Peptides against a protein of PDB entry 6B4E. Designs and how they scored, part 11

Target 1, 295 residues: chain A of PDB entry 6B4E
Amino acid sequence: TNFDKISKMFWHYKDKIAQIKQDIVLPIKKADVNVRNLLSRHKRKINPKFGQLTNSNQQLFKIQNELTQLINDTKGDSLAYHWILNFIAKAVVHQAETEVRVKPESALPLGKLTLYLLVQFPELQELFMARLVKKCPFVIGFTCEIDTEKGRQNMGWKRNNENKWEDNTSYDERMGGILSLFAIITRLQLPQEFITTTSHPFPIALSWHILARICNTPLNLITNTHFVILGSWWDAAAVQFLQAYGNQASKLLILIGEELTSRMAEKKYVGAARLRILLEAWQNNNMESFPEMSP

## One batch from the design tools (peptide; made by RFdiffusion4, then SolubleMPNN)

Design b2_p19_7_s3
Fold by OpenDDE base, seed 1:
Structure b2_p19_7_s3 (fold): chain B 295 residues (1-295), chain A 19 residues (1-19)
Amino acid sequence: as target 1 above (295 residues)
Amino acid sequence: SEMEKQKEKELEELEKKYS
């Protein structure tokens, strides 16, 4: 594992967030009033769509079409177009932090919608990835110490208006929700209309990187959160991961499920205990996946 | 494949870490 490369990727996306603020978010505040009004209306229409997802493919397709139309309405103005995509990127991640956090299986319809939008609107890809890395560096396997304020900030910890850090449980759940969404995206097939015309923007190989990089992380940096997000990933993608990489996938799952948990046993992390249970279920031929969506 | 070879190298590194 090249940790220098991972660090460079992390800071690349941190810089991208700053660039987005400077070049997209701030300029739109000074844009023509008609453009601002258009975006305000579109924002209000777009935001509730993510919460309207169900386990129905029919509902998914409806929402995909509605969002596609709303986004296309902005293409005449490049700044407006990028602003609406950035808004969508933020909204999707927020949905992961709130809904997927409490209902992990909701990652499936959200992931399908997100993947569709990422392919339909390629400019969304960098905006979305930047937001993901800022909020949950685990998506690229980045880890740093959290003994400092800067370290906690880099790892996506939030502080309230009183400068109090969020609870460990809240942080773990948010990270798990975001990682679940990313994991599900990596294991989804492209929609039928795109399968022959484009490559997957965030393929299953990115799941390999997450697991391998975490497994190779210095043990003194491993926390309960690492095991929580690995468990979230497992629920979201382990079955498909095994299908994709076969024996090599098995070896890596054993490394994280057995070896990493064993090395950290003295910490008695609750997340690690759950990961052990998932490993054992797999070993007993009882691995589960999220149910498929209805028509 | 080249990708399989790369994954094998990564696995070997990890196996060494946890040996």
Scores: peptide ipSAE 0.714, ipTM 0.971, DockQ to the pose 0.870
Fold by OpenDDE base, seed 5:
Structure b2_p19_7_s3 (fold): chain B 295 residues (1-295), chain A 19 residues (1-19)
Amino acid sequence: as target 1 above (295 residues)
Amino acid sequence: SEMEKQKEKELEELEKKYS
């Protein structure tokens, strides 16, 4: 694992966030009033749609079509188009932070919707990845020390209005929610209409990188959060991961489930205990996946 | 494949770490 490269990637996306603010978010405030009004209306229509997802494919397709139309309405103005995509990127991640954190299986419909949009609108890919890395650096296997304010900020910790850090449980749950979404995206097949025309924008190989990079992280930087997000990933993608990479996947799952947890046993992390349970379930041929969506 | 070879190298590195 080349951690220098990972760090460069992390800062690339941090810079991208700054660039998005400068080149997309702020300039739209000076745009034509008709454009601003259009975007305001579209924002109001788009925002609730992510919460309207269910375990129904029928509902999913309805929402996909509605969002597609709304986004297409903005293509005549490049700035407006990029603004609405950035809004969607933020909204999807926010949904992961709020809904997926408490109901992990909701990552499946959200992931399917997101993957569809990522393929349908390729410009969303960089915007979405930048937002993911900002909110949850674990998606690229980045870890830094969190004993400093800057370190905590880099790792996606939030402060409230009183400048107090969020509690550990809240942070762990948010990270788990975001990681669940990303894990789902990496293990989903492309929609049938795209499978022969484009490659997967965030393929299962990215799950490999997450696990391998965390497993290779200096042990003094490993926290309960690492185990929490590994558990979230496991629930979301372990079955499909094994199907994709076979024996190599098995080796890596053993490394994180057995070896990494063993090395950190003295810390008595709750997340690590859960990961051990997941490992044992797998060893007993009882590995579970999220249920498939209904028609 | 080249991809499989790369994963094998990564696994070897990790196995060494946890040996």
Scores: peptide ipSAE 0.715, ipTM 0.971, DockQ to the pose 0.861
Fold by OpenDDE base, seed 2:
Structure b2_p19_7_s3 (fold): chain B 295 residues (1-295), chain A 19 residues (1-19)
Amino acid sequence: as target 1 above (295 residues)
Amino acid sequence: SEMEKQKEKELEELEKKYS
């Protein structure tokens, strides 16, 4: 694992966030009033769509079409177009932090919607990835120390209005929610209409990187959160991961499920205990995945 | 494949770490 490369990638996306603010978010405030009004209306229409997702493919397709139309309405103005995509990127991640956090299986419809949008609107890809890395660096396998304020900030920790850090459980759950969404995206097939014309923007190989990089992380940097997000990933993508990479997948799952957990046993991390349960379920041929969506 | 070879190298590195 080249940790220097990972670090460079991390800071690339941190810089991208700053760029987005400077080049997209702030300039739109000075845009024509008609443009601002358009975006305000679109924001109000778009925001509830993510919460309207269910386990129904029919509902998913409806929302896909509605969002596509709303986004297309902005293409006449490049700044407006990028603004609405950035808004969507933020909204999707927020949905992962809130809804997926408490209902992991909701990552499936959200992931399908997100993947569709990422393919339909390629400019969303960089915006979305930047937001993901900012909120949950685990999506690229980045880890740093959290003994400093800057370290915690880099790892996506939040402070409240009283400048108090969020509790460990809240952080773990948020990271798990975001990682679940990303994991789902990596293991989904492209919609049928795109398979022959477009490459998958976030393929299953990115799941490999997450697991391998975490497994190779210095043990002194491994926390309960690492095991929580690995468990979240497992629920979301382990079955498809095994299908994709076969024996190599098996070896990596054993490394994280058995070896990494064993090496960290003295810490008695709750997340690690759960990961071992998932490993045992797999060993007993009882690995489960999220249920498929209804028609 | 080239990708399989790369994964194998990564696995070997990890196996050494946990040996």
Scores: peptide ipSAE 0.712, ipTM 0.971, DockQ to the pose 0.860
Fold by OpenDDE base, seed 4:
Structure b2_p19_7_s3 (fold): chain B 295 residues (1-295), chain A 19 residues (1-19)
Amino acid sequence: as target 1 above (295 residues)
Amino acid sequence: SEMEKQKEKELEELEKKYS
């Protein structure tokens, strides 16, 4: 594992967030009133769409079409277009932090929608990844110490209005929700209409990187959160991961499920205990995946 | 494949870490 490369990638996306604010968010505030009104209306229409997802593919396709139309309405103005995409990126991640957090299986419809949008609107890819890395650097396997304020900030910890850090449970659950979404995206196949025209923007190989990088992380930096997000990933993608990489996948799952958890046993992390349960279920041929969506 | 070889190298590194 090249940790320098990972660090560079992390900071690349941090810089991207700053750039987005400077080049997209702030300029829109000074844009023509007609543009601002358009975006305000579109924002109001777009925002509830993510909450309208169900386990129905029909509903998914409906929402895909509606969002596509709304986004296309902005293409006449490049700044407006990028602003809407950035808004969508933020909204998707927020949905992961809130809904997926409490209902992990909701990651499947959300992931399908997101993947569709990422392919349909390629400019969304960098915006979305930047937001993901900011909120949950685990998506690229980045870890740093959290003994400092800057370290906690880098790892996506939030402070409330009183400048108090969020509790550990809240942080763990948010990270799990975001990681679940990303894991789902990596294991989904492209929609049929795109298979022959484009490559997958966030393929299953990115799941490999997450697991391998975490497994190779210095043990003194491993926390309960690492095990929580690994468990979230497992629920979301382990079955498909095994299908994709076979014996190599098995070896890596054993490394995280058995070896990493064993090495950290003295910490008695709740997340690690859950991961052990998932490992045992797999060993007993009882590995489960999220239920498939209805037609 | 080249990709499989790369994964094998990564696995070997990890196995050494946890040996």
Scores: peptide ipSAE 0.714, ipTM 0.971, DockQ to the pose 0.862

Design b2_p19_7_s4
Fold by OpenDDE base, seed 5:
Structure b2_p19_7_s4 (fold): chain B 295 residues (1-295), chain A 19 residues (1-19)
Amino acid sequence: as target 1 above (295 residues)
Amino acid sequence: SAEEERRQKELEELEKKYS
């Protein structure tokens, strides 16, 4: 693992966030009134749709179609198009932070929707990844110290209006929710209509990178959050990960579930204990995956 | 195996792409 490269990647997306603000978010405020009105209406229509997802594929397809039409309505104006995609990127991540954190299995319909949109609208990919990295650097296996304010900020910690940091539980849950979504996306197959024409934008290999990079992270930087997000990833993608990489996957799962937890045993992290339980379940041929969606 | 080698190559390519 080359951490210099990971750092460069991290800062690339930080720069991308700044660029999005300067080139997309701020300029739209000066756009034609008709464009602004269009986007306001579309925003209001789009925002509720993510909460309307269920374990039903029928409902998923309905929402996919509705969003597709709404996004296509903006393609006549490049700025408007990018603005609406950026809004969607933010909304998806927000759903992960709020809904997925409390109901991890909800990542499946959300992930399917997101993957569809990422393929249908390729310009969403960089916008979405930038937002993910900003909110949850774990998605690229980035870790830094959190003993400083800047370090916490870089790792996605939030402050309230009183400039107080969020509590550890809230942070852990948010990170777990976001990571669950990303993990699901990486392990999903492309929709049938895209399999022959498009490569997967965030393939299962990105899950490999997350696990490998965390395994190689200096132990003094490993926190309970690392184990929490690994557990979230495990629930979301471990079965499919094993199917994809076979023996190599097994080795890596053992590294995180047994070796890493053992190395950090003195810390008595709750997240590590859970991950150990997941490992043991796997060893007893009881690895579980999220239920499949209904027709 | 050939499959493992393919996956490893894919990982390297993705690392190059995103780094």
Scores: peptide ipSAE 0.048, ipTM 0.700, DockQ to the pose 0.120
Fold by OpenDDE base, seed 3:
Structure b2_p19_7_s4 (fold): chain B 295 residues (1-295), chain A 19 residues (1-19)
Amino acid sequence: as target 1 above (295 residues)
Amino acid sequence: SAEEERRQKELEELEKKYS
């Protein structure tokens, strides 16, 4: 694992976030009133769509079409178009932080929707990835120390208005929710309409990177959160990961489920215990995946 | 350890392969 490369990638997306603010978010405040009104209306229409997802493909397709239309309405103005995509990127991640964290299986419809949008609107890809890395750097396998304020900030910890850090449980759950979404995206097949014309923007190889990079992370940087997000990833993508990489996938699952948990046993991390349970279930030929969506 | 180094190298090679 080239940690210098990972760090460069991390800071690239941090820079991207700053760029988004300077080039998209701030300029739109000075845009024509008609553009601002359009975006305000579209924002209000778009935001509830993510919460309207169910286990129904029919509902998914409906929302896909509605969002596609709303986004297309902004293409006449490049700034407006990028603004609405950035809004969507933020909204999707927010949905993962709030809904997926408490209902992991909801990552499936959300992931399908997100993947569709990422392919349909390629400019969303960098915006979305930047937001993911900012909120949950685990998505690229980045880890740093959290014994400093800057370290915690880099790892996506939030502070309230009183400069108090969020509690560990909240952080773990948020990270798990975001990682669940990303894991789902990486293991989904492209929609049929794109399979022959477009490559997968966030393929299953990115799941490999997450696991491998965590396995190579210095043990002194491994926390309960690492095990929580690995468990979230496992529930979301382990079955498909095994299908994709076979024996090599198996080796990596054993590394995280057995070796990494054993090496950190003295810490008695709750997340590690959960991951061990998942490993044992797999060893007993009882690995589960999220149920497929209904028609 | 030598074993850890070997494992790390293997993971790096696999990461390159599947990246």
Scores: peptide ipSAE 0.095, ipTM 0.779, DockQ to the pose 0.076
Fold by OpenDDE base, seed 1:
Structure b2_p19_7_s4 (fold): chain B 295 residues (1-295), chain A 19 residues (1-19)
Amino acid sequence: as target 1 above (295 residues)
Amino acid sequence: SAEEERRQKELEELEKKYS
């Protein structure tokens, strides 16, 4: 694992966030009143759509079409178009932080919707990835120390209005929710209409990167959160990961489930204990995946 | 299949780079 490359990628997306603020968010505040009004109306219509997802493919397709129309309405103005995509990127990640964290299986419909939008609107890809890395750098396997304020900030820790850090449980759950969404996206097949015309923007190989990079992370940087997000990933993508990479996938799952947990046993991390349970379930031929969505 | 072959090649590349 080349950690210099990972670090460069991390800071690339940090720079991208700053660029988005400067070139998209701030300019819209000074844009024509008609454009601002249009975007305000669209924002209000778009935001609730993510919460309207269910385990129904029919409902998914309805929402896909509605969002597609709303986004297309902005294409006449490049700045407005990019602003609405950035809003969507933020909204999707927020949905992962709030809903997916408490109901991991909701990542499936959210992931399907997100993947559709990523393919339908390619400009969303960099905006979405930048937001993911900012909020949850685990999605690219980045880790740094969290014994400093800057380190915590880089790893996505939040402070409240009283400048107090969020509690460990809240952080773990948020990271797990975001990682669940990303894991789902990596293991989903492209919608049928795109299979022959485009490649997957965030393919299953990115799951390999996450696991391999965490396995190679210096042990002094490994925390309970690492095991929590690995468990979240496992629930979201382990079955499909095994289908994709076969025996080599098995080796990597054993590395995270057995070797990494054993190396960190003295810490008695709750997340590690859960990951061990998932490993043991797999060894007993009881690996489970999220249920498929209804028609 | 062609998809399986592509995945195998990708895996080999990832093994070299990230294992």
Scores: peptide ipSAE 0.025, ipTM 0.642, DockQ to the pose 0.117
Fold by OpenDDE base, seed 2:
Structure b2_p19_7_s4 (fold): chain B 295 residues (1-295), chain A 19 residues (1-19)
Amino acid sequence: as target 1 above (295 residues)
Amino acid sequence: SAEEERRQKELEELEKKYS
């Protein structure tokens, strides 16, 4: 694992966030009042759509169509278009932090919707990845120390109104939720209308990167959160990962499930214990996947 | 260790292959 490259990628997306603020968010505040009003209305219509997802493909398609129309309504103004996509990127990640964290299987419909939008509106891809990396650097396998304020900030830790860091459990759950969403996206096939004309924007190879980079992370930087997000990834994508890479996938799953957990056994991380259980379930031919969506 | 280095190298090669 080339950690220099990972670091460069991490900071690239940090710079991208700053660029988004400078080039998209701030300029829209000076835009024509009619444009601002349009975006306000669209924001109000778009925001609830993500919470309206169910385990129904019919409902998914309905929401896809509604969002497509709403986004297309902004294309007359490039700045407005990019602003609404940035809003969507933030909203999707927020949904992962709030809903997926408590109901991981909800990542499937959310992931399907997100993948559709990423393909339909390619400009969303960089906006979305930048937001993901800012909120959850684990999506690119980045890890740094968290014994400093800056380190915690880089790893996506939040402070409350009293300037206190969030609880470990809250952080773990948020990271798990975001990682679940990303994992599910990487293992989904493109919608039928795109499969022959477009390449997958975030393919299963990105899951490989996550696992491999974590396996090669210095042990002194490994925390309970690493095991939590690996468990989240496992639930979301392990079955499909094995299907994609076969024996090589198996080796990597053993590395995270057996070797990494064993090397960190003295820490008695709860996340590691869960990952061990997932490994054992797999060894007993009981690996589970999220249920498929209904028609 | 030598084993760890070999493992790391293998993972890097595979990562490049599937990237």
Scores: peptide ipSAE 0.116, ipTM 0.790, DockQ to the pose 0.076; fails the geometry check

Design b2_p19_8_s2
Fold by OpenDDE base, seed 3:
Formats: structure tokens, sequence, C-alpha cells
Structure b2_p19_8_s2 (fold): chain B 295 residues (1-295), chain A 19 residues (1-19)
């Protein structure tokens, strides 16, 4: 693992967020009134769609079509188009922070929708990844110290209106929700209409990178959150990860489930205890995945 | 009410824009 490369990637996406603000978000405030009105109407129609997802593929396809139409209505203005995609990137991540956090299996329909949009609108890919890295650096296996305010900010910690940090449980759950979504995306097959025409934008190899980078992270930087997000990843993608990489996947699962948890045993992290249970379930041939969606 | 739903949606949008 090259940590310098990971750090460069992290800061690349931080710079991208600043660029998005400067080049997309701020300029639209000065745009024509008709464009601003269009975007105002569209964001109000788009935002509820993510909460309308169910375990139904039929409902998913309906929402995909509705969102596609709404996004296409903005393509006549490049700035408006990029603004609406950036809005979608934020909305999807927010849905992961709120809904997936409390109902991890909801990551599956959300992930399917997101993957469809990422392929249908390629410009969403960089916007979405930048938002993911800002909110949850774990998606690229980045870790830094959280003993400083800047360190906490870099790791996606939030402050309330009173400048108080969020509690550890809230942070852990938010990170778990976001990582669940990302993990699902990495293990999903492309929609049938795209399988032969495009490559997967966030393939299963990115899950490999997450696990490997965490395993190589200096132990003094490993926290309960690392184990929480590994557990979230496990529920979301472990079965498909084993299918993709076979024996090599097994070795990596043992490294996170057994070796990493053992090295950190003195910390008595609750997330590590859960990950150990997941490992033991797998060893007993009882590895579970999220249920498939209905037709 | 429909008005309450609209207010809640606007609140969610404001929260989303602040993130």
Amino acid sequence: as target 1 above (295 residues)
Amino acid sequence: SEEEKKKELEKQLEELESL
C-alpha cells in the first residue's frame, strides 16, 4: 500500500469539492432567472425520489426513468446539468447517511439506482466520488489522526451549530451507511442495457483496495470506526467479494476478521467484536448477503 | 397536511444545501 498515493487521491477530491463550489455552485446563483427557476423545481422533484425506493425492481425502474427525464431536461445548459448532477451526488450520499444508516439493506436499491445514474450520466462519477471521499474517506482507504480539529474534519466528522462534534455513535453509523452504499455499488453488475457497452465505473477491485489499505494502516490510527465500516462492508459485499476473488478474497477476509481484530484486542472495540462474529459465521458456512429485490 | 409536507421538504433541502 502506497500511503502517499492515497493521500494525494484524498486531497485531489478535496480540491475537486472546492472546484465544484467555485465552478458550479456559486456561478448558478448568478445564472438566468429561468435557469434558477428550472433547477429549483427540479431539485424539489428529484430529492424525494431517493426515499421512494423499495425492494421492488419495478419501482426502481420507474424512479430511474423519472430521474433520467428530469436530468435530461437540464442538458441544454451545461452549468445547469452539472449543478443538478452535483445535487444528486449530495442527495444520494445524504440518503446513505440517514436511511442506509438505520436500514443497511436499503443500500441495495439505492446502489442500483446510483449505479444506473453513474453509467447513464458519466459526469456524475467524479462529482459522486468527490462527495463520497469528503464525507467518508474510508471509501478510498484513507485514514489520518483525529486528535486535531483538522484531522477530524478530514475524516468527515461534523460539528453542530454550537461547534460541538457529533457523538461517536452518530459518526460510526454515518460512515457505515455511506460505506455500505459504496460497497454495494462495487459488487453490483451493470444494468443489462450497459453490460456490453461500458465498463463498471466503481468495480469490485475498489473493495479490495479498501480492505487492503485498512490492513496496512498504522495500528495507532485504527479506531472503532474502521471495524464498524468493515462490518458494514462485510454485510454488503463479502459474499460477492469471495465469488470474485476466491482464495485471495478469503485471505483478505481472514486478515481483517482475525488478524486485525486480534492486534487491536486490547482496545475492546465493539465494532471489532461484531466483525469477529461475522468471521465466525463465515467459518461456520453461514455467511449472509442482503436479499435480492423483487421483480 | 400538504402544507406541512412542503415545509418539511424545504427543511430537508436546506439541510442538504448546508452539507
Scores: peptide ipSAE 0.199, ipTM 0.798, DockQ to the pose 0.012
Fold by OpenDDE base, seed 2:
Structure b2_p19_8_s2 (fold): chain B 295 residues (1-295), chain A 19 residues (1-19)
Amino acid sequence: as target 1 above (295 residues)
Amino acid sequence: SEEEKKKELEKQLEELESL
């Protein structure tokens, strides 16, 4: 694992967030009043759609079509188009932080919707990845120390209105929610209409990178959060990961589930205990995936 | 290429097994 490369990637996306603010978010405030009004209306229509997802594919397709129309209405103005995509990127990640956090299986419909949008609107890909890395650096396998304010900020820790850091449980759950969404996206097949014409923007190989990079992370930087997000990833993608890579996947799952947990046993991390349970369930041929969506 | 990606993944696995 080349940690210098990972760090460069991390800072690339941090810089991208700053660039988005400067080149998209701020300029739109000076845009024509009709454009601003359009975006305000569209924002209000778009935002609820992510919460309207259910375990129904029919409902998913309806929302996909509605969002496609709303986004297409902005394509006549490049700035408006990029603004609405950036808004969508933020809204999707927010949904992961709030709903997927408490209901991990909701990552499946959200992931399907997101993957559709990422393929339908390729400009969303960089905007979405930048938002993911800002909120949850684990999506690219980045880890730094959290003993400093800057380190915590880099790892996506939030402060409340009293300038206090969020509690460890809240952080772990948020990271788990975001990573669940990303894991789902990586293991989903492209919609049938895109399989032959487009490459997957965030393929299952990115899940491999997450696991491998965490396994190679210096042990002194490994926290409970690492095990929590590995558990979230496992629930979201382990079955499909095994299908994709076979014996190589098995080795990597054993590395995270057995070897990494054993090396960190002295810390008695709750997340590590859960990951061990997931490993044991797999060894007993009881590996579960999220239920498939209804028609 | 897909083949290059596979080789890179194999290399990463070997590195993990050597740790």
Scores: peptide ipSAE 0.023, ipTM 0.589, DockQ to the pose 0.673
Fold by OpenDDE base, seed 4:
Structure b2_p19_8_s2 (fold): chain B 295 residues (1-295), chain A 19 residues (1-19)
Amino acid sequence: as target 1 above (295 residues)
Amino acid sequence: SEEEKKKELEKQLEELESL
């Protein structure tokens, strides 16, 4: 694992967030009234769609079509188009922080929708990844110290209106929700219409990177959150990961489930205990995945 | 109520724009 490369990637996306603010978000506030009105109507129509997802593929396809139309309506103005995609990136991550956090299996329909949008609108990919890395650096296997305010901010910790940090449970759950979404995206197949024409924008190899990078992270930087997000990843993608990489996947699952948990046993992390349970379930041939969506 | 749903939507939009 090259941590310098990971750090450079992290800061690339942090810079991208600053660029998005400067080049997309701020300029649109000064755009003509018609563009602002269009975007105001569209954001109000778009945002509820993510909460309308169910375990139904039929409902998914309906929402995909509706969103496609709404996004296409903005393509005539590059700034408006990029603004709406950035809004979507933010909305999807927000849905992961709120709904997926409490209902991990909801990552599947959300992930399918997101993957479709990422392929249909390639400009969303950089916007979405930047938002993911800002909110949950674990998606690229980045970890830094959280003993400083800047370190906590870099790791996606939030402060409330009283400038108080969120509690550890809230942080862990949010990170788990975001990571679940990303894990799902990495293990999904491209929609049938894109398989022959497009490469997967966030392939399962990115799941490999997450696990490998965490395994190589200095132990003094490993927290309960690392185990929580590994557990979230496991629920979301372990079955498909094993299918993709076979024996090499097994080795990596043992490294996170057995070796990493054992090395950190003195900390008595709740997330580590859960990950151990997941490992044991797998060893007993009881590895579960999220239920497949209905037609 | 429909009004409450609209109010919640606007609150969510404001939150998203503040991020």
Scores: peptide ipSAE 0.252, ipTM 0.826, DockQ to the pose 0.012
Fold by OpenDDE base, seed 5:
Structure b2_p19_8_s2 (fold): chain B 295 residues (1-295), chain A 19 residues (1-19)
Amino acid sequence: as target 1 above (295 residues)
Amino acid sequence: SEEEKKKELEKQLEELESL
């Protein structure tokens, strides 16, 4: 694992967030009133759709079509188009922080919707990754120290209006929710209409990177959160990961489930205990995946 | 109510814009 490369990638996306603010978000505030009104109406229609997802593919396809129409309405103005995509990126990540956090299986319909949008609107890809890395650096296997204010900020910790950090449990759950969504996206197949024309924007190899990079992270930087997000990843993608990489996947699952947990046993992390249970379930041929969606 | 749903939506939008 090349940590310098990972750090460069992290800072690239941090810079991208700043660029998005300067080049997209701030300029739209000065745009034509008709454009601002259009975007105001569209964001109000778009935002609730993510919460309307269910375990139904029919409902998913309905929402996909509705969102596609709403986004296409903005293509006449490049700035408006990029603004609405950035809004969608933010809304999807927020849905992961709230709904997926409390109901991990909801990552599946959200992931399917997100993957569809990422392929249908390629400009969403960079906007979405930038938002993911800002909120949850674990998606690229980045870790830094959290003993400093800047370190906590870099790792996506939030402060309230009183400058108090969020609780450890709240942080862990948010990171787990975001990573669950990303893990699902990496293991999903492209919709049939895109398989022959487009490469997967965030393929299963990115799950490999997450696991490998965490395994190579200095042990003094490993926290309970690392195990929590590994557990979230496991629930979301372990079955499909094994299908994709076979024996090599098995080795990596053993590394995170057995070796990494053993190395950190003295810390008695609750996330590590859960990951150990997941490993044992797999060893007993009881590895579970999220249920498939209904027609 | 529809009005309450609208208020909640506006609150969510405000939160998203602040992030």
Scores: peptide ipSAE 0.251, ipTM 0.830, DockQ to the pose 0.012

